Peptides against a protein of PDB entry 5OOQ. Designs and how they scored, part 125

Target 1, 227 residues: chain A of PDB entry 5OOQ
Amino acid sequence: YREDVRQVVTHPANALSFLQPGRLVEISVNGKDNYGWGAVVDFAKRINKRNPSAVYTDHESYIVNVVVNTMYIDSPVNLLKPFNPTLPEGIRPAEEGEKSICAVIPITLDSIKSIGNLRLYMPKDIRASGQKETVGKSLREVNRRFPDGIPVLDPVKNMKIEDEDFLKLMKKIDVLNTKLSSNPLTNSMRLEELYGKYSRKHDLHEDMKQLKRKISESQAVIQLDDL

## One batch from the design tools (peptide; made by RFdiffusion4, then SolubleMPNN)

Design b2_p21_1_s3 (from b2_p21_1 with D1S L3M Y10F N18L)
Fold by OpenDDE base, seed 3:
Structure b2_p21_1_s3 (fold): chain B 227 residues (1-227), chain A 21 residues (1-21)
Amino acid sequence: as target 1 above (227 residues)
Amino acid sequence: SNMGKVYYDFDDLSFNPLVEL
């Protein structure tokens, strides 16, 4: 159930407008490597220069660069390639008792566990010496201030996902969470059905294209005003 | 506006009240 919501929230049509610089995101790479909360640097559409005809899934079609402060100190961070979400072997978060460092890692939308309702003011040049460490300190301070967890964006109230089938899905999840007494199997099948209806009825791909155009137009206007 | 309601500056994280707008 949480995964179904995550799939909708992290879909490009919904997520991209919230991936502004400094946006906090909770990161889990390949469902195994939990980096915790990081800060968005930027994002770009995934383009395979070697195979321009490469088709990615919606959740793999964008690369998000994020600052994390949980990278294992002995990870081969020098092997990280910008805009390549296939991380080198040995790139992992620090385990308990291990030392961590700050790093910028490229991830896919599928590696976003949650989107926070918080933004950091990001340095202009995150690649400059010491800047990622500054972000890392800020991330630690944020975590200190939110001991009960960083506030997550509400899909309905904050993200304004108003699709009727999604709203029904959310209501069903809420009912399931509150009513522990109902048969788990019946409830799971209903949630899958509702998600299936949402996915089939809503042209998320077209919505993504429209959103991408709006983002590009807005960025162009900002660049013109700064000139 | 889809901007996060809470902003923290790196230099002044201590002073920005959590304004739940």
Scores: peptide ipSAE 0.019, ipTM 0.596, DockQ to the pose 0.090
Fold by OpenDDE base, seed 4:
Structure b2_p21_1_s3 (fold): chain B 227 residues (1-227), chain A 21 residues (1-21)
Amino acid sequence: as target 1 above (227 residues)
Amino acid sequence: SNMGKVYYDFDDLSFNPLVEL
């Protein structure tokens, strides 16, 4: 159930408008490497320089650069390439008892576990010496202030996902969470079916085009307010 | 607002703990 919601929330048509600089996102790479909460630097459409005609899935079609403060200290961070989500071998979060460092890592939308309802003020140049460490300190402070977890964006109230099939999915999840007595397997299959209907019904290309316009407009407004 | 409810920097977090979320 959580995965079905995650797939909708992290779809480009929904997620990109909320991936402003400083947006907190919870990061899990390849479903195993949990970096915890990081801060968005920027995002871009994934481009394969070797194969410009490469087609990616919707969840792999964008790269999000994020600051994390949980990178294992001995990770080969020098091998990281901006906007390349294929992480080098040895790039991993620190385990318990290991030392961590701050790093900027490129991830796909599929590596976003949740989108936070919190946005940090980001330094103008994250690549400048000490700037990622400043963000790392802010992330530690946020985690200290929210011991019960960072507030997550509400898909309906905050993200304004109004698709009928998605709303039905959410309602079913709520019913299942309340009625633990129903067979979890039967309910899971029904949720997958509803997500499948949602994904087939939406022309994700047009939705993405509209979203890109809204993002550009929103970014322009923010730049005007900061001036 | 689609921008998120709360903005923080390190200083804001240090000095203003009472932002009612």
Scores: peptide ipSAE 0.019, ipTM 0.600, DockQ to the pose 0.089; fails the geometry check
Fold by OpenDDE base, seed 5:
Structure b2_p21_1_s3 (fold): chain B 227 residues (1-227), chain A 21 residues (1-21)
Amino acid sequence: as target 1 above (227 residues)
Amino acid sequence: SNMGKVYYDFDDLSFNPLVEL
């Protein structure tokens, strides 16, 4: 159930407008490497220079650069390639008892577990010496202030996802969370069907194009204000 | 304190790349 909600929330048509610099996101790479809460630096459309004809899924079509403070200290962070979400071998979160460092990692939207309703003020140049560590300190402070967890964006109230099929999905999840006795497999199949209906009914591709245009227009306004 | 400022996006949840944090 949570996975199907995650798929809708992290779809570019919904997520990109909330991936401003400093936005907190909970990160799980490849469904196994949990980095915890990180801070968004920026995002870009994924472009394969070697294979321009490469087709990515919607959730893999953007690269989000995030600061994490949970990188294993002996991870080969020098092998990280900008705008390459395929992380080198050995890039992983620190385990219990291991030392961690701050790193900027490129992830896909599919690696976002949750989007927080909180933003950090980000340094102007995150690549400058000590800046990622400053963000790392801020992340620790946020975790200290929110011991019960960082507040997550409400998909309906905050993200304004008003699709009827999505609302039905949310209602179903609420009912299922109250009913302990239903077969998890049957519920998962129904949820996947609802997500499939949502994805078919909404031209998420057109919604993405409109969002991309809005982003480009907003960036153009920035360029005018920086002049 | 080398801590970044923290704010909550309760009212302006739009994509605003101009938000100098």
Scores: peptide ipSAE 0.021, ipTM 0.644, DockQ to the pose 0.191; fails the geometry check
Fold by OpenDDE base, seed 1:
Formats: C-alpha cells, structure tokens, sequence
Structure b2_p21_1_s3 (fold): chain B 227 residues (1-227), chain A 21 residues (1-21)
C-alpha cells in the first residue's frame, strides 16, 4: 500500500511541481542504497544522447540532482556526472561506523521514497567550494530539529491529488489499516490492481506535458521578476 | 492554499520553524 501511494506521489505529473530547489526528499537508490533525507538542486527531463529514441518509464523519465550528506567518504564521487542516474561502481551511502561526505547525486523519481514538507534556501552555485558542505550542515540541523522524522507532504491536503481513483485507493488503505484482521495478502494484490487500473486509465503523459509547461511558465515569470 | 512549507536558511537555522500546520 505504501508503495502504491509512493508510485502516485513520485509520478512526474504530481512530483515535479514540488521538486523546487531546496526541497527535502528521502532517497533510496534501487531500493538498497538509503541516503536518507537530501535536498533538491534541480531536475531535468532525461535525454539519452546515444539513443535519442530511448523510451523511459514515467518514473525514470526525469533526473533529479540532490545533495546528500551520507555519501561514503571513499566513494568515487569524482566520477559522478550531473543528470546521469547510472551511478559509478562504489557510489554508496556510508554504513554504521563509516565516515560520510556531502555529494550531489543524480537520481530518478523512482529513487524518491518521500517528499518532505520542508525546503532549504539553496546556494546559487552548489558546485562551488564549500557549498555542498553548507547544505550538509543544514540537513543535519533539520534532522536534529525533527527527531520524530521530517514532515512528509500529504498527497491530498498538500499535493492536492484529487483523482477519484487515488482517493478511493487512500480510503481503501485507511479501511485496510483499520481492518488489519483477515487477509492482508488479498488486500495488497487488490491495491496493485487498482494502481494498475489508475495508471492505465489516466493519460499521465498529457498531464505531465501540461505540468512541464506550467513549470516552465512559472520559472520564466520568476526570472522576469528577478530582472 | 498555503502549503505549510517551512523554509530554512543555511546561514541561520537558529529560527524556530513556525510550522503553521
């Protein structure tokens, strides 16, 4: 159930409008490498220069650059390339007892576990000396201030996901959480089926295109006001 | 709809985030 909600929340049509610079996101790469909470630098549509005809899934169609403060110190961070989500071998979070450093990593939307209801004021040039470390200090301070966890965006109240099928899914999750009794396996299969129906029924591609246009228009307006 | 977004500055995180929930 949590995964089905995550798939909807991290879909481009819903997520991109909340991936402003400084937005906190919880990062899990390939379901194995947990970097914890990081801060969004920027995002772009994924373009394969070698294969321009490459078709990506919705969750793999955008690359998000994020600052993390949990990178293993001996990771080959010099091999990281902006907007290349294929991470070099040895890029991993620090384990318990290991030292960590700050790094900017490119991730897909599928690597976002949660979107926080918090934003940091980001440096203009995150690649400048000392800037990522400043963000790293801020991330530590945020974690200190929220010992019970960083507040997550509410999909309905905050993200305003008003899709009827999604609302039905959320209600079913609530009912299932209350009815924890009889057959949890049957309920998980039903949610996957409902999500599959949701994904097929909605032209999420067109919604994404419209959202991209709105984001570009809003960014253009912000740039005009800063001139 | 004021999304109760809390903003932190990197230079001065001393302020208590007024999370207006």
Amino acid sequence: as target 1 above (227 residues)
Amino acid sequence: SNMGKVYYDFDDLSFNPLVEL
Scores: peptide ipSAE 0.019, ipTM 0.609, DockQ to the pose 0.067; fails the geometry check

Design b2_p21_1_s4 (from b2_p21_1, 6 letters changed)
Fold by OpenDDE base, seed 1:
Structure b2_p21_1_s4 (fold): chain B 227 residues (1-227), chain A 21 residues (1-21)
Amino acid sequence: as target 1 above (227 residues)
Amino acid sequence: SNMGKVYYLFDDLSRNPRVEL
């Protein structure tokens, strides 16, 4: 269910209007490289100059440039290419006990774990000397001020996602969370099984793709004109 | 505004720790 919510939240039709400069996003690349919270620089539609006919999934169709302060110090950051989400080998977060540096990395929407309800004031030129480090200091200060975690955008209250199927999903999650709070151990395994059965019975991935398409078809026309 | 409650943090966090919009 958390992944389904993430898929809806990070869909271009929902996410792009909240990816303003300085927006905090929690970053996980390839499900393993956790950079923590970073700050959005900008985003652009993904264009393949070598293959203009390339069709990307909705979640891979945009590139978001983000400042992170958790890049491993010995990572080959000089090999990073703007607007290329295929990261060079050796680009990774610092592990425990390793030193980190600030870097701008290009990511896809699929690499966004959460969208924060916070924005940093961003430098006009993030590529200028010392500007990434300034953002890095701000990120450290944010983490210090929010020890219980950075506030996440509420998909319904903040993002105004009004899709009926999504609202039903959110209600189900709320009911399940309420039930899990009453019986934590037995319900977690049952939830995975029920979700697996529900996901198999309802091709939720395809339903979400169709919903994503309907949402993109209906809302992309409205939001792309304001960009 | 379709935007939820947004908090802004500025470069000089000592002067402007956060602004609620």
Scores: peptide ipSAE 0.039, ipTM 0.580, DockQ to the pose 0.079; fails the geometry check
Fold by OpenDDE base, seed 3:
Structure b2_p21_1_s4 (fold): chain B 227 residues (1-227), chain A 21 residues (1-21)
Amino acid sequence: as target 1 above (227 residues)
Amino acid sequence: SNMGKVYYLFDDLSRNPRVEL
């Protein structure tokens, strides 16, 4: 159930408008490598220069660059390629007792576990010496201030996902969490069906195109005001 | 605003975070 919600929340049509610089996101790469909360630097549409006709899934169609403060110190971070979400071998979070460093990692939307309702102020040049470490300190401070966890964006109240099938999905999850008497297995099957209906009813591709246009327009306006 | 809460963590503001909604 949580995965079904995650799929909707992290879909480009929903997530991209919330991936502003400094947005906190909880990161899990390949369902195994948990980096914890990181800060968004930027995002771009995934383009395969070798195969421009490459088709990616919606959740793999964008690359999000994020600052993490949990990178294992001996990870080969120098082998990280910008805008390549296929991480080199040995790139992993620090385990208990290991030292960590700050790094910028390219991830896919599928590697976002949750989107936080917090946005850090980001340095203008994150690639400059010491800037990622500054963000790393800010991340530690946020974690200190939110010992019960960083607040997550509410998909309905904050993200304004108003799809009826999604709302039904959320309601069912709430019912399950409150231990109301329905068989968990029956509810699981219904949740998958509801997600399937959501994905079929919405031309998510068209919605994504419209959103991209709005984002581009908004960015253009901001650039004009900064000039 | 769909922008969420902006939490400014500057060294000088670390003690007084401004949350812009």
Scores: peptide ipSAE 0.031, ipTM 0.611, DockQ to the pose 0.085; fails the geometry check
Fold by OpenDDE base, seed 4:
Structure b2_p21_1_s4 (fold): chain B 227 residues (1-227), chain A 21 residues (1-21)
Amino acid sequence: as target 1 above (227 residues)
Amino acid sequence: SNMGKVYYLFDDLSRNPRVEL
C-alpha cells in the first residue's frame, strides 16, 4: 500500500514541482541501495543520445541529480555520468562500519522513496571543490535536528493531489488497511489497476503537469526566521 | 491550512534548535 502511494507521489505530474534545488528526498536505488536522505541539485527530462526515440516509463523519464553523504568511499564515483541513471558497478551506499563520502548521483523518480517537506540552501556551484561536502554537513545537521525522521510532504495538504483516481486509490488503501482479513494479493492487484488508470490519465495531460509545477513554485516558502 | 515549504540554511539549523514543525 505504501508503494501505491509512492507511485502516485513520485509521478512526474506530482513530484517535479517539488524537486526544487535543495529539496530533501529519501533515496533507494534498485530497491536495495538505500542512500538515506539526499538533497536535490536539479532535474531534467531523460534523453538518450544514442536512441532519441527511446520511450521510458513515467517514473524513469526524468533524471534527478541528488547530493548524498552516504556513498561508499571506495565506490568508483569518477565513472558517474551526469544524467545517466545507470550507475556503474560498485556504486553503492556505505555499509555499517564503512567510510562514506559525498557524491552527486543521477537517479530516476522511481528511486525516490519519499519527498521531504524541507529544502536546504544549496551552493550556486555544487560541482566546485568542497561544495558537496558543505551539503553533506547540512544533511548531517538535518538528521541530528530530526531524530524521529525528516517530515514528509503530505500528498493532499502539501502536494495538493486532488485527482479523482488518486482519491479513489487512497480510499481503497484506507479500506484495505482497516480490513486485515482481506486477501493481500487480490487487494494489491486492484490497487495496481487503479494506479494504472491514474497514470494513463496523467500521461495524456502533460499540459496539466506544467501547470501544477507553476502552481507549486508559487507556493509560500516558510523560512527558518519565520518559525 | 496548507503547510508551506520549509527552507533551511545550514547556519540557521545550527543556531535555531527549537524549530517545531
Scores: peptide ipSAE 0.031, ipTM 0.614, DockQ to the pose 0.086
Fold by OpenDDE base, seed 2:
Structure b2_p21_1_s4 (fold): chain B 227 residues (1-227), chain A 21 residues (1-21)
Amino acid sequence: as target 1 above (227 residues)
Amino acid sequence: SNMGKVYYLFDDLSRNPRVEL
């Protein structure tokens, strides 16, 4: 069900209007390279200059440039090309104990695990010296402020996805989550994983509700510094 | 400097936030 939700959320018809500069997105490349949360620079329709007749799937038809702060320090970042999602060999996130650097990587929509309900003010020229590192510092600060996880856009409330089948899917997920919270699964390991995910969702929902209550008095958009 | 400031988006403003700078 989570993958089904991800497919709908990351579809161009739904995702592109939320990929403004500074939008936080959670990145997983090729199902193995987890870069964590990054910040959107820009996006464009994928164009193959060598093969103009190339047909891409909907999720591969757009390229998103994203700042990450988890790039392995010895990765060949100089070989990265904007809007080319075929990453050079050796481009990977830092493992535990390895040093990381900031980089702008081109990804497909299929590499987006989640879209955050937060935006950073982005430098006008992200390619200028020190600008990626500034964004990297901001990403660390965001992670510090949200130890339970960065708030994810609600597909229905925030993204306004009104597809009937999708709404039915979301209702089923909500029912299952409620049942899992009320009826402990006999399998502790699966319970911990599901409970951890549910707990994080619940905590995020409560945080959003608390923030919404504070905001409802005056502003629809608030700086985190004002909270 | 407004650089690197974090903004929380709510409801309908999640698409087109009007931030008064």
Scores: peptide ipSAE 0.031, ipTM 0.675, DockQ to the pose 0.265

Design b2_p21_2_s1
Fold by OpenDDE base, seed 2:
Structure b2_p21_2_s1 (fold): chain B 227 residues (1-227), chain A 21 residues (1-21)
Amino acid sequence: as target 1 above (227 residues)
Amino acid sequence: SEEEELKRLQEELLKRSKSLH
């Protein structure tokens, strides 16, 4: 069900209107290379100059340029070509214990795991010296401020996807999640029991959850330099 | 505490978000 939702959310008809500059997106390339949350620079329709008659699937028909701060330091980033989603060999996220750098990578819509309900203030010229690193710092700050994860766009409330079959799918997922959360064997109840022992800590945690919910109710453009 | 600091930062983010709408 999660993959089905992802396919609908990342379809051009739904996703493109939310891929404004600075939009946070969670990135997984080829189902294995997880870059975490990045920031959208821009997007364009995929054009094959060598084969203008090339037909792409809907999810492969657009290229999204994104800033990531998790690129392995020894990756051949100089070989990256704008609007070419076929990444050179060696382009990968840093593993544990490895150093990372900021990079702009071209991805397809199929490489988007989720779309965040937050936008960073994006520099006008991301290619200018130091601009990628500035965005990288902003990404780190956002991740620090959202230890439980960055708020994801609600497909119905935020994205206004009104397809009947999709709505039925979402309702089923909600019912299942409610049932799972009500199960005493779920990790959520154990967490509540653990936090319940510390009243002040529990109160703060609940307050944070409420704040995150409020943030998720509206699309926000955050200028972190002003905070 | 670290948790109080995180809460404060989240409140600041929320305030900024509301000011943009």
Scores: peptide ipSAE 0.016, ipTM 0.476, DockQ to the pose 0.083
Fold by OpenDDE base, seed 3:
Structure b2_p21_2_s1 (fold): chain B 227 residues (1-227), chain A 21 residues (1-21)
Amino acid sequence: as target 1 above (227 residues)
Amino acid sequence: SEEEELKRLQEELLKRSKSLH
C-alpha cells in the first residue's frame, strides 16, 4: 500500500509543484540503488530529440536533477548525461565501507521514494567547482539533525491532495496500520480496488488534459496559417 | 460523464486532424 501512495505522491500533477530547488527527496533508482536523501536542482519535461513523438508514462515524463552525496567514488560520473535518466553502467551508491562523493544525477519521478518537508539553500550554479560538495555538507547536516528521519510531506495536509478516492485510500491504510482487521485480505482487495478507481480517474483526467492541449495546439497552427 | 467528454474530445481532435490533412 505504500507503493500505491508513492505512485500518487510522485505523479506529475502532485509532485512537480514541490520540486523546487533545494527540495529534499529520497531517491531509489530501479528499486535497487538507494542514494538516500538528495536535493533537487531542477526538473524538465522529458524530450526525446530522436523521437519527438515518444510517449512516456506520467512517472517517466519528467527528469529531475538531484544532488546526492552517496555516489560511489569510482562511479563513472563523467559519463552522466544531463537530462538522461538512463544511467551509465557503474553509476551506483556507495556500499558500506566504500567512499562516496557528491554528484548531480538525472532521475525520473518514479525514482522518488519520498518528498521531504524541507528545502536546502541551493547555490546558483551547482555545476561550479565545490558547489555540489557544499550541498553535500548540508545534506549531512540535515541527516545529523534528523536522526529519526527527515520529515516527509503529508500528502493531504502539505500537498493538498484532496481527491476523494485518494482520501479513502489513505483512511483505509491508516485503519489497516492501527487496527488488526479480522480480514486483512478483504481489506487489501478493497484498497486495490480504490487505488484502481483512483488510477482510472487520474488517467482519464490526464487524457482529457492532453487532448485539450493538442486541440489548442492545432488551433494555434491554424491561426499561424491564416496570418 | 467524464468518459463521454473524453470521447467528444477525441472525436473533435480526430475531426481537426482530418481537416489538416
Scores: peptide ipSAE 0.042, ipTM 0.641, DockQ to the pose 0.009
Fold by OpenDDE base, seed 5:
Structure b2_p21_2_s1 (fold): chain B 227 residues (1-227), chain A 21 residues (1-21)
Amino acid sequence: as target 1 above (227 residues)
Amino acid sequence: SEEEELKRLQEELLKRSKSLH
């Protein structure tokens, strides 16, 4: 169910309005590389210059640049390409006992584990010398202040997600968390069904969004040809 | 034509919109 909630929260329709500069996000790349909490620099729609016809899933259709302070010191950060979420080999978080550095990495929405209810003050030019390290210090300070974890955005109260299927999902999760004792399997199946409905609805909404984009692009081209 | 493609996309959007409701 946590993954289901994550899929909803990290969907472009919900997430992008909360990915302002300095927004804290918890980062897990490819489900294995946990960078911990980072700070959003910016985001952009993913464009494949080599394959303009590339179709990305909704969660892969945007690239979010984030400052992390957990990059392994010997990672080939110089090979990082702006707005390319396919990270070079060797780009990874520092393991226990390893030294870390601050880096800006491009990630997809799918690499966001959670969105924090906090924003850091971000330098205007994060690429300037020493600015990443400043953000890194701020991240350390935030982690120090919140030993029990950084507050996560409430999908309903903060993000104002009003989808009925999602609200039902959230209510059921709350009930399950409270009533973990009785029949988790039956509740799980029903939640999976609700998630399935939401996922289908979401997929349709995304398809519609993509179509609207294509329509807008086509209209723009037509307008340009008429000019 | 680009206009025909636009019309097709609009029809597809409408079809999908109806399937959501």
Scores: peptide ipSAE 0.039, ipTM 0.652, DockQ to the pose 0.009
Fold by OpenDDE base, seed 1:
Structure b2_p21_2_s1 (fold): chain B 227 residues (1-227), chain A 21 residues (1-21)
Amino acid sequence: as target 1 above (227 residues)
Amino acid sequence: SEEEELKRLQEELLKRSKSLH
């Protein structure tokens, strides 16, 4: 159920307008590499220079550059390329007892576990000496302030997702959380069906995606001018 | 409230960032 909500929240039609510079996002790459909370630098539509006709899934169609402060210190960070989500071998978060450093990594929307209800102030040039470390300090401060976890954007109240099928999904999740009276398997199948109906609204979501992208780009420009 | 705390944190982070530049 939480995964179904995540799929909707991280869909380009919903997520892109909230991926402004400094937006906090919780990051998990390939379902195993948990970087924790990072800060958005920028995003762009994924382009395959070798195959311009390549079709990506919605969740893989955009690349988000994020600052993390949990990169393993001996990771080959110099091999990282902006907007290339295929990470070099050895790029991983630090494990318990290992030292970490700050890095900018390119991720897909599918690598976002959650979107935080907080934005950091971002340097204009994150690649300048010491700038990613400054963001890293801010991330540590945020984690210190929220020991129980960083507040997540509410899909309905904050993100204004008003899709009827999604609202039905959310209501069903709430009912399941309160009432164990229904067969969990039957409810899971129904939730999958509801998500399937949501995904079929592809054309509308594409239009919304384009509009929200334009809004996000405009907001990014405003923020860059205010910085 | 959570919203007030977030607002305060954003303001503090903004002030700190400006002091570093």
Scores: peptide ipSAE 0.025, ipTM 0.642, DockQ to the pose 0.294

